# Designs tried in a protein design run: peptides against a protein of PDB entry 3HUF. Part 36

Target 1, 320 residues: chain A of PDB entry 3HUF
Amino acid sequence: MWIIEAEGDILKGKSRILFPGTYIVGRNVSDDSSHIQVISKSISKRHARFTILTPSEKDYFTGGPCEFEVKDLDTKFGTKVNEKVVGQNGDSYKEKDLKIQLGKCPFTINAYWRSMCIQFDNPEMLSQWASNLNLLGIPTGLRDSDATTHFVMNRQAGSSITVGTMYAFLKKTVIIDDSYLQYLSTVKESVIEDASLMPDALECFKNIIKNNDQFPSSPEDCINSLEGFSCAMLNTSSESHHLLELLGLRISTFMSLGDIDKELISKTDFVVLNNAVYDSEKISFPEGIFCLTIEQLWKIIIERNSRELISKEIERLKYA

## One batch from the design tools (peptide; aimed at target 1 R27 K41 I43)

Design b2_p17_6_s1 (made by RFdiffusion4, then SolubleMPNN; from b2_p17_6, 9 letters changed)
Fold by OpenDDE base, seed 1:
Structure b2_p17_6_s1 (fold): chain B 320 residues (1-320), chain A 17 residues (1-17)
Amino acid sequence: as target 1 above (320 residues)
Amino acid sequence: SIIYEEDKEISDEEALS
């Protein structure tokens, strides 16, 4: 989301979040959801128009800012952005940092992009929340993105956490729930006066982790916890692959269980399968190799003695 | 000196007020 601050007292020492929408900026406007009062004798009563666009799909993957349009309202001394005069028809900006000078005001408005990209674990929740979050200037999506800052956990009571949730946790994404999304939907007015009043997602995250025994205390407890072990994985999920990499595993990929030959077994400590393959093919598992699901692996990894546990399972099957 | 504001030119005294 866009945040504005200013030098001196021209914004009364306040920071504001600018959501997608249009703002009239000037000396004689009243602060509200569509107006930004700037206090300076060098600023016109109605000086500029700021227009922030909703996020694009590309912004979800890049973490780039919502497009920021600036138009001068035919002022005497104009408006500058990053020391360049705004054109007569207005200009659009995609830079993450904007230094906005209104007329001859000695103080500038500083706009900066704070990246917030929310990944959803399921399409139903995305469909429910995407529009609202986009109106907050928050890109949303389903697919893994390096720009993802937050992850919405699909909370079904009594279900195991998904691979997406596991991976989000290990990559140090802030996991949030529907309660946080509800709270975000209500903050539009409160953050006009003070951007610091934005809800802290970390508090939500801490509460989720504290109240769910399926999470370790920190991602660091699991990252590289299986260093030195080797696994083979069915090449079906990128998230699953990335998850296993974060565990420090050496990974070999195969396309079918039939590809698990003696050579692959010789260099592999265990095989990771998805639930569907595990359940359907358990009778046809290769002899002398430990096969498990990601969910079963996760249950081992969250234990403090994960390395010992997995070693015992590997040994049990080698000598059986 | 004359200090320029967007609405009008003001004196240094007016700018300091």
Scores: peptide ipSAE 0.040, ipTM 0.587, DockQ to the pose 0.103
OpenDDE base, seeds 2, 3, 4, 5: peptide ipSAE 0.038, 0.029, 0.028, 0.029; ipTM 0.598, 0.600, 0.577, 0.599

Design b2_p17_6_s2 (made by RFdiffusion4, then SolubleMPNN; from b2_p17_6, 8 letters changed)
Fold by OpenDDE base, seed 2:
Structure b2_p17_6_s2 (fold): chain B 320 residues (1-320), chain A 17 residues (1-17)
Amino acid sequence: as target 1 above (320 residues)
Amino acid sequence: SIEYEEDKEISDEEALS
């Protein structure tokens, strides 16, 4: 989201969020959803137009800002952005920091990008919320992104957390739910005069973790907790691979259970399967190896004695 | 004559006065 602030009390000492939309900026406008009052004698009654575009798909992957357009409204002294005069037709900016000078005003409006990118665990939730979040200037998507700051957990009552949720937790993303998204949808008007009124997602996250025994106390409790163990991964997602890497596992990937020979069994501590393969092929598992699902592995790694639990299961099946 | 009130930006000198 774009946030503006200014020196010299020209914005009345307030910070403001600029959602996607158009704003008339000037001395003789009233603060509302489409106007920004700036108090200085050196500023025209209607000085500039700011236009914030909705986020692009690229912005979701890069964490880049919504495009910021500035147009001077034919003022005597013009408008500058980052010490450059705005062109007659306006200019567009993708920098994360903009210093906006209106006319000869000695104080500048500082615009800065607060990065927020929301990943969704399922397409249904994305379809429900993406439009509203994009209108807040928040990029959204389904795919993993290095720019992801927040992750929407699919909350089905009584279900296990998904691999996506597990991975998001270990990546130290802020896990949120539909209640937080609903709250975000209501704050547009309240944050016009005070950007600090934006709801803190960390409080939502804390509540999710406290109320769900499927989460460890911290990601650090699980990261590298299985260092020194080796696994074979069969028919799992890319997220599953990255999750296993964050656990500190050495990972071998295979196309089928038939690729697991006696030599591989001797070097592999356990096999990780998806639920469908585990349920269908459990009668055909190789002898002398521990096979489990990612969800079963997660139940072990959230325990304080995860290494001991894994070791006991490996030993039990090697000597059975 | 629609006097377009020229959005007279006041000079910095007039602002200090």
Scores: peptide ipSAE 0.026, ipTM 0.593, DockQ to the pose 0.045
OpenDDE base, seeds 1, 3, 4, 5: peptide ipSAE 0.026, 0.023, 0.022, 0.021; ipTM 0.566, 0.585, 0.550, 0.575; seeds 1, 3 fail the geometry check

Design b2_p17_6_s3 (made by RFdiffusion4, then SolubleMPNN; from b2_p17_6, 9 letters changed)
Fold by OpenDDE base, seed 1:
Structure b2_p17_6_s3 (fold): chain B 320 residues (1-320), chain A 17 residues (1-17)
Amino acid sequence: as target 1 above (320 residues)
Amino acid sequence: MIEYEEDKEISDEEALS
């Protein structure tokens, strides 16, 4: 989201979120959803127009800012952005930091991009929320992105957390739920005058973790917890691969259970399978190797003695 | 502390633009 602040109390000492939309900026406008009052005798009554575009699909992957357009409203002294005069037809900016000078005002409006990018685990939830979140200047998507700051966990009552949720947690992404999204959608007007009134996603996250025994106390408890172990996995999911990497595992990939030969077994402590393969092909598992699902592995790694537990299971099957 | 210049008053004509 775009946040503006200013020196010299020209914004009344407040920070403001600029959601996608158009804003008239000037001395003689009243603060509302489409106007930004700037208190300075050095600026015009109606000085500039700010236009914030909605996020692009690219912004979801890059974490880039919503495009920021500035137009001078034919003022005598013009408008500058980053010390450059805004062109007569306006200019568009993709920089994360903008210093906006209105006329001869000695105080600058500082616009900065606060990264917020929400990944959804469920396409149905994305479909439900994407429009509203995009109108808040928040990029949204389903696919893994390095720009992801927040992850929406799907609450299916009684189900285990998904691999996506596990991975998001270990990546230290702030996990949120539908309750947070609902709250976020209602605060649009309240944060106009004070950007600090944005809902605390970290509090939501803490509550999710506290109330769900499927999460460890922290990502740090699990990161590299299986360092020194090796696994083989079916090459089916990038998230699964990345999850196993974050556990500190050495990973070999295979395309089918038939590829699990003596050589692979000799280099592998256990095999990680998806649920479908595990359930359908359990009868054809290679002898002398421990096979488990990611969900089964997760149940082990959230325990304090995860290394001992996994070692015990490996030993049990090597000598069986 | 960056010392900022004091706010400079614009003319009425400038304020109407």
Scores: peptide ipSAE 0.046, ipTM 0.641, DockQ to the pose 0.078
OpenDDE base, seeds 2, 3, 4, 5: peptide ipSAE 0.036, 0.033, 0.038, 0.037; ipTM 0.588, 0.607, 0.643, 0.652; seed 4 fails the geometry check

Design b2_p17_6_s4 (made by RFdiffusion4, then SolubleMPNN; from b2_p17_6, 9 letters changed)
Fold by OpenDDE base, seed 2:
Structure b2_p17_6_s4 (fold): chain B 320 residues (1-320), chain A 17 residues (1-17)
Amino acid sequence: as target 1 above (320 residues)
Amino acid sequence: EIEYEEDKEISDEEALS
């Protein structure tokens, strides 16, 4: 989201969030959803127009800002952004920091981008929330992104957390739920006068982790917890692979259960399977190897003695 | 504070155009 603040009390000492939309900026306007009052005798009654675009798909992957357009309203002394005069037709900016000078005002409006990028685990929830979140200047998507700051957990009552949720937790993404999204949707008007009124996602995250026994106390409890072990996995999701890497596992991939030969078994401590393959092929698992699902592995990993637990299971099957 | 000469008054419609 874009946040503006200014020196010399020209914004009355307040910070303001600029959501996607158009704003008239000047001395003789009243602060509302489409106007920004700037208090200085050196600023025109209506001085500039700010236009913030909705986030692009590219912004979801890059964590870049919503495009910020500035137009001077034919003022005597013009408008500058980052010491450059705004062109007659206006200019568009993708920099994360903008220093906006209105006319000869000795104080500048400082606009800065606060990164917030929300990944969804569920396409239905994305479909429900994407439009509203985009109107807040928040890029959204389903795919994993290095720019992702928040992850929406699918609340299916009584179900295990998904691989996506597990991975989001380990990569230290702030996990949120629908309750936080509902709250975000209500604050749009209240944050106009004070950007600090934006709800803290960390409180939601803390509550999720505290109230769900499927999460460890911290990602650090799980990261590299299986260092020194090796696994083989069926070529499945990228998230599953990345999750196993974050556990510190050496990973071999195979295309079918038939590819699991004696050589692979000799180099592998256990085999990770998806639920469908595990359930269908359980009777035909290779002898002398421990096979489990990623969800079963997660249940071991969240325990304090995870290394001991997995070692016992490996030994049990080698001597059976 | 140096008072600068005010620009021509424009309407909201003109500002949004």
Scores: peptide ipSAE 0.114, ipTM 0.810, DockQ to the pose 0.663
OpenDDE base, seeds 1, 3, 4, 5: peptide ipSAE 0.033, 0.034, 0.088, 0.097; ipTM 0.632, 0.641, 0.796, 0.791

Design b2_p17_7_s1 (made by RFdiffusion4, then SolubleMPNN; its pose is not in this set)
Fold by OpenDDE base, seed 1:
Structure b2_p17_7_s1 (fold): chain B 320 residues (1-320), chain A 17 residues (1-17)
Amino acid sequence: as target 1 above (320 residues)
Amino acid sequence: SEKKLKEEIEEALKENK
């Protein structure tokens, strides 16, 4: 999201979130969803127009800012952005930091991009929320992204957390839920005058973790916890692969259970399967190998003695 | 910003122990 602040109390000492939309900036406008009042004798009554575009799909993957357009409203002394005079037809900016000089005002408006990219665990929730979040200037998507800052957990009552949720947690992504999104959608007008009124996603995250025993105490308790072990997995999920990598596992991939030969078994401590394959093929598992699901693995990983637990299961099946 | 967010998450998780 774009946030503006200013020196010399020209914004009344307040920070403001600028959502996608158009704003008239000037001395003689009233603060609202489409106007930004600036308090200086050196600023025109109507001085500039700011236009913030909605996030692009590219912005979700890059964490880049919504495009920021500035147009001078034919003022005597013009408008500058980053020491450059704004062109007569306006200019567009994609820098994360903008110093906006209105006329001869000695104080600048500082616009900065606060990175917030929300990943959804399922397409249904994305479809429900994407439009509203995009109107807040928040990029949204389904696919894993290095720019992801927040992850929407699907609340299925009584179910295990998803692989996506596990991975988001280990990546130190702020996990949020639908209740947070609902709250976030309602505060749009309240944050016009004070950007600090933005809902605290960290508090939401703390509450989720505190109330759910399926989360370990910290990501650090799990990261590299299985260093030295090797696994094989079906090449079906990138998130699953990345999750296993974060656990410190050496990973071999195979395309089918039929590819699990003696060579692969000799190099592998256990095989990780998805639930569908595990349930359908459990009767056809190779002898002498420990097969488990990611969810079963996760239940072991969240325990303090995870390495000992896994070692015992591996030993038990090698001698069976 | 991302580094700061990660630090804030780490701190938040430590406080819940």
Scores: peptide ipSAE 0.037, ipTM 0.711, DockQ to the pose 0.014
OpenDDE base, seeds 2, 3, 4, 5: peptide ipSAE 0.034, 0.033, 0.032, 0.020; ipTM 0.709, 0.702, 0.702, 0.566

Design b2_p17_7_s2 (made by RFdiffusion4, then SolubleMPNN; failed a check: too like the target's own chain; its pose is not in this set)
Amino acid sequence: EKEKIEKEIEEALKENE

Design b2_p17_7_s3 (made by RFdiffusion4, then SolubleMPNN; failed a check: too like the target's own chain; its pose is not in this set)
Amino acid sequence: KEEEIKKEIEEALKENK

Design b2_p17_7_s4 (made by RFdiffusion4, then SolubleMPNN; its pose is not in this set)
Fold by OpenDDE base, seed 1:
Structure b2_p17_7_s4 (fold): chain B 320 residues (1-320), chain A 17 residues (1-17)
Amino acid sequence: as target 1 above (320 residues)
Amino acid sequence: KEEEEKKEIEEALKENE
């Protein structure tokens, strides 16, 4: 999201979130959803127009800012952004930091981009929330992205957490739920005057973790917890691969159960399968190798003695 | 100039309180 602050109390000592939309900036406007009052005699009554665009699809993957357009409203002394005079037709900016000088005012408006990108685990929830979140200047998507800051957990009551949720947790992404999204939708007006009124996603996250026994206390409890073990993975997602990497596993990949030869078995402690393959091919598992799903692996990983548990299962099947 | 503008801002803030 774009946040503005200013020197010399020209914004009354307040920081503001600028959501996608158009703002008239000047001395003689009232602060609201479309106006920014700036207190200076050196600033015109109506000085500039700021226009913030909605996020692009690219912004979800890059964590880049919503496009920020500045137009001078034919003022005597113009408007500058990053020491450059704004052109007559206005200019557009993609920099994460903008120093906006209005006329001869010695104090600048500082606009900075606070990255917030929300990944959804569920396409139906994305469809429900994407429009509203985009209107907050928040990029949204389903695919894994290094720019993701928040992850919406699918609330299926009584089900195991998804691989996406597991991976989001280990990546130290802030896991949120529908209650947080609902809260975000309601605070849009309140945060106009004070950016600090933005809901604390970390509190939501702490509550999710505290109330769900499927999460360890910290990602650090699981990261590299299986260092020194080797696995082979079949028919897993990219997220599944990255999840196994974060566990410290050496990973081999194969395309079919038929690719599991004696050589691979000799180098592999266990095989990770997706649920569909595990359930359908259970009878066809190679002898002498431990096969499990990611969800079964996760149930072991969250235990304090995960290494001992995995070792026991490996031994049990090697001597069977 | 900055001190004059500061005073002008402080005055304008007081008028809006």
Scores: peptide ipSAE 0.033, ipTM 0.584, DockQ to the pose 0.295
OpenDDE base, seeds 2, 3, 4, 5: peptide ipSAE 0.019, 0.031, 0.026, 0.025; ipTM 0.328, 0.651, 0.585, 0.585; seed 4 fails the geometry check

Design b2_p17_8 (made by RFdiffusion4)
Pose (drawn by RFdiffusion4):
Structure b2_p17_8 (pose): chain A 301 residues (1-255, 262-274, 288-320), chain P 17 residues (1-17)
Amino acid sequence: MWIIEAEGDILKGKSRILFPGTYIVGRNVSDDSSHIQVISKSISKRHARFTILTPSEKDYFTGGPCEFEVKDLDTKFGTKVNEKVVGQNGDSYKEKDLKIQLGKCPFTINAYWRSMCIQFDNPEMLSQWASNLNLLGIPTGLRDSDATTHFVMNRQAGSSITVGTMYAFLKKTVIIDDSYLQYLSTVKESVIEDASLMPDALECFKNIIKNNDQFPSSPEDCINSLEGFSCAMLNTSSESHHLLELLGLRISTFMKELISKTDFVVLNGIFCLTIEQLWKIIIERNSRELISKEIERLKYA
Amino acid sequence: SKEQEEDWEEIDKLLEE
C-alpha cells in the first residue's frame, strides 16, 4: 500500500495511507478521504492531484506498486517528483519511493510503497474478497508468488490445513483469516497513518496457531527437521521442491538409484507419502531422534 | 482565473512576511 509522510510540520507530523482513487492536495483544503492539506507559503490553495490506480494481477506476483500519478494544477510555483518538474497532462510513477515537492516548499512529501500482497487458499474466497482488497491497493491471488506477504487460510472447520497453508507457514508468511479480512472491510473511508493495518495481521496470526494441533510453535522448529533424509517426486513444482527443501530433505525429481538411495516418495514396491501425511509427522513427536523416528519407522516397515 | 490570480497575490503577500 502507498503511504505519505513529510519532514517539517507540513503534514502536521502525521503520515497517511493513500488508497486507489484521487486526492486534491493543497494549502487550503481539509484532510478528508479525498483531500490532503499541506501548509506552506509557496503551495497553492489547490496545488496537486494525486491519482492512484487500482492494482493489476501482475503486481500480486512482482510486488510492484499501484501506479501513482501526479498532476500540477496550474500552480504559481510548480510541482516536482523526484526532482522532475511535472508537466501538463501530469506524470505517472511505478517506483516505490517518490519525493514530491510542491512549489518552493523546502520540505518534500515522501511517498513510499509498503509491500502487501495477499494470497487466498480458496477461489470462492478470492472472488468474494478481491475487489474489497484491490480498492485498498492490495493485490491478491491464488497461485504461489514470491511477493506474497499474507496468506488467508480457509475456515479451519475442525479439519486438516491445506498444503498452501503449510507452505505459507514454512516460508514465514503471515497467516491470516476471515476475521482480519472483516477488519480490512472497515477502513476505505478512513484517514489512518503508516502501518495501521499490519500489526493486527500479526496478532491474528499469533492467535491462529495458539492451541492449534495443525501448527507447531514456530516456523523455526519445522525448518530442517528432516535433515539427513532424502526423497523423490514426479514433476515437482518449484514450490513443492522448496517446501521439501525447507524441511531439510534431499530431493530427486523424476519424469536402482531412485529406489535404494531415496528414503521415500512424496506424491502430488516403493514407499509413498503425501505432504499432508508428512506434516502430521513433522509436528507430532519431540526431538530429532523422535519426530524423525516415526518417519524412520514407516520406512523400515 | 480569478481564483488563481487571488491565490497568487496571497502567496506573494505570504512571501513578503

Design b2_p17_8_s1 (made by RFdiffusion4, then SolubleMPNN; from b2_p17_8, 8 letters changed)
Fold by OpenDDE base, seed 4:
Structure b2_p17_8_s1 (fold): chain B 320 residues (1-320), chain A 17 residues (1-17)
Amino acid sequence: as target 1 above (320 residues)
Amino acid sequence: SEEKKKDEEEIEELLKE
């Protein structure tokens, strides 16, 4: 999201979130959803127009800011952004930091991009929330992204957490839920006066972890916890692969259970399967190898003695 | 600073034109 603050008292000492939309900026406007009052004698009554675009799909992957358009409203002294005069037709900016000078005002408006990029685990949840979040200037998507700051956990009562949730946790993404999204949807008007009223996602995340025994105490408890072990995985999910990598596993990929030959078995401690394959093929598992689901693996890795537990299971099946 | 205030007053006069 874009946040503006200013040097001196020209923004009355307030920080403000700029959601996607159009803002008239000037001395003689009243702060509301479409106006930004700036207090300086050096600023025109109506000085500039700021237009924040909704996030693009590219912004979701790059963590880039919503496009920030600035137009001078034909003022005597113009408008500058990053010491450059704004063109007559306006200019668009994709920099994360904008120093906006209105006329000859000795104080600048500082616009900065606070990265918030929300990944969803579930397409239905994305469909439900994407529009509202995009109108907050928050990029949203389903695919993994290095720009992802937050991950929406799907709350299914009594189910194991998803692979996406596991991976989001291990990569230290802030896990949030629908309650946080609901709160975000309500703050739009309240944060006009004070950007600090934006809800703390870390508090939501802490509460999720604390109240769910399926999470370890820290990602660090699981990262590289299985270093030195080797697994084979069905080549079905990139997230699953990345999850296993974060556990410190050496990973071999296969396309079917029939591809698990003696060579693969010789270098593999266990086989990781998806639920569908595990349930359908459990009667046809290769002999002499431990097969488990990612969810079963997760239940082991969240234990403090995960290495010992895995070792025991491997030994049990090698001598069976 | 007092200098910045003077500059603001001068600019305010220039903006009234």
Scores: peptide ipSAE 0.033, ipTM 0.649, DockQ to the pose 0.113
OpenDDE base, seeds 1, 2, 3, 5: peptide ipSAE 0.018, 0.000, 0.023, 0.030; ipTM 0.555, 0.271, 0.552, 0.636

Design b2_p17_8_s2 (made by RFdiffusion4, then SolubleMPNN; from b2_p17_8, 8 letters changed)
Fold by OpenDDE base, seed 1:
Structure b2_p17_8_s2 (fold): chain B 320 residues (1-320), chain A 17 residues (1-17)
Amino acid sequence: as target 1 above (320 residues)
Amino acid sequence: SEEKEKDFKEIEELLKE
């Protein structure tokens, strides 16, 4: 989201979040959802118009800012952005840092982009929240993205956390829930006056982790915890593959259970299967092969002695 | 981004408590 601050108390020492929308900026306007008062005798009554666009699909993958448009409102001394005079028809900016000079004011408005990009674990929640979050200048999506800063956990009471949640945790993404999204939607008006009133996602994340025994104490406790082990997995999920990589596993991929030959078995310590394949094929597993689901693997990984637990299970099945 | 990196460090510190 865009945040503005200014030198010389021209914004009354306040920082503001600028959500997608249009703002009239000037000396003789009142601060609200569509106006930014700037306190300087050198600034016109109505000086500039700021227009922030909603996030694009590209912004979700890049973490780029919402497009920032600046138009001078035919003022005597014009408007500058990053020392360049704004054109007569206005100009659009995609830089993460904007120094906006209004007329001859010796102090600039500094606009900066705070990266916030929310990934959803399921399409239903995305469909429910995407429009509201986009109106906050927050890009949203389902697919894994390096730009992701926050991850919405699906609250299924009594179920294991999803692979997406596991991976988000190991990526050190801030995990949030529907309660946070609801709170975030309600504070839109309050953050106009002070950007620091933005709900603390880290507090939400702390509460989720503290109250759920399915999370380890730290991502660092799990990252590379299985270094030196080898696994084979069905080529079904990119997130599953990335999760296993973060555990430090050497991964071999196969397309079907029929591809699990003696050569593959000789190179792997265990086979990771999805729940559907595990449940359907458990009766047909060859003797001496350690097969488990990602959920079963996760239950081992969250234990402090995960390496010992896996080693014991591998040994048990090799000598059986 | 430096900000994302800062947030990650804060998360790491918080998870160690």
Scores: peptide ipSAE 0.015, ipTM 0.499, DockQ to the pose 0.011
OpenDDE base, seeds 2, 3, 4, 5: peptide ipSAE 0.000, 0.005, 0.000, 0.000; ipTM 0.281, 0.312, 0.344, 0.325; seeds 2, 4 fail the geometry check

Design b2_p17_8_s3 (made by RFdiffusion4, then SolubleMPNN; from b2_p17_8, 5 letters changed)
Fold by OpenDDE base, seed 1:
Structure b2_p17_8_s3 (fold): chain B 320 residues (1-320), chain A 17 residues (1-17)
Amino acid sequence: as target 1 above (320 residues)
Amino acid sequence: SSEKEEDFEEIEKLLKE
């Protein structure tokens, strides 16, 4: 999201979130969803127009800012951005930091980009929320992205958390839920005056983790917890692979259970399978190897003695 | 409770950078 602050009292000492949209900036406007009052005798009644575009698909993957357009409203002394005079037709900016000087005002408006990218675990939820979140200047998507800051957990009552949720947790992504999204959609007006009134996603995350026994106390409890172990996995998803990497596992990939030969078994402590393969092909599992699902692995990983538990299961099956 | 708070502070730092 774009946040503006200003030196001196020209913004009344307040920070403001600028959502996608158009804003008239000047001395003789009233603060609202489309106006920014700036208090200075050196600023025109209507001085500039700020236009913030909705996020692009690219912005979801890069965490880049929504495009920020500045136009001078034919003022006597013009507008500058980053010490450059704004062109007659306006200029567009993709920099994360903008110093906006209105006329001869000795104080600048500082605009900065606070990265917020929301990944969804469920395409239906994305379809439901994407439009509203994009109108807040928040990029949204389904695919894993290094720019992801928040992850929407799918609430399935009584079900295990998804691999996506597990991976988001281990990546230290702030996990949020639909209740947070609902709250976020309603605060648009309140944050006009004070950007600090933005809902605390971290508090939401803390509450989710606190109230759900499927989460460990921290990501650090699980990261590299299985260092030194090796696994083989069916080449199913990149997310599953990355999850296992974050556990510190050495990973071999195979395409079918038939590819699990004596050589692979000799190098592998256990095999990770998806639920469908595990349930359908359990009768075809290689003898003497520990096979489990990611969900079963997660149930072990969240235990404080995860290494001991896995070691016992490996030993049990090697000597059976 | 305190250990969980420290862990979340680290996440919060990563999000502010």
Scores: peptide ipSAE 0.016, ipTM 0.403, DockQ to the pose 0.011
OpenDDE base, seeds 2, 3, 4, 5: peptide ipSAE 0.000, 0.010, 0.008, 0.000; ipTM 0.259, 0.360, 0.360, 0.307; seed 4 fails the geometry check

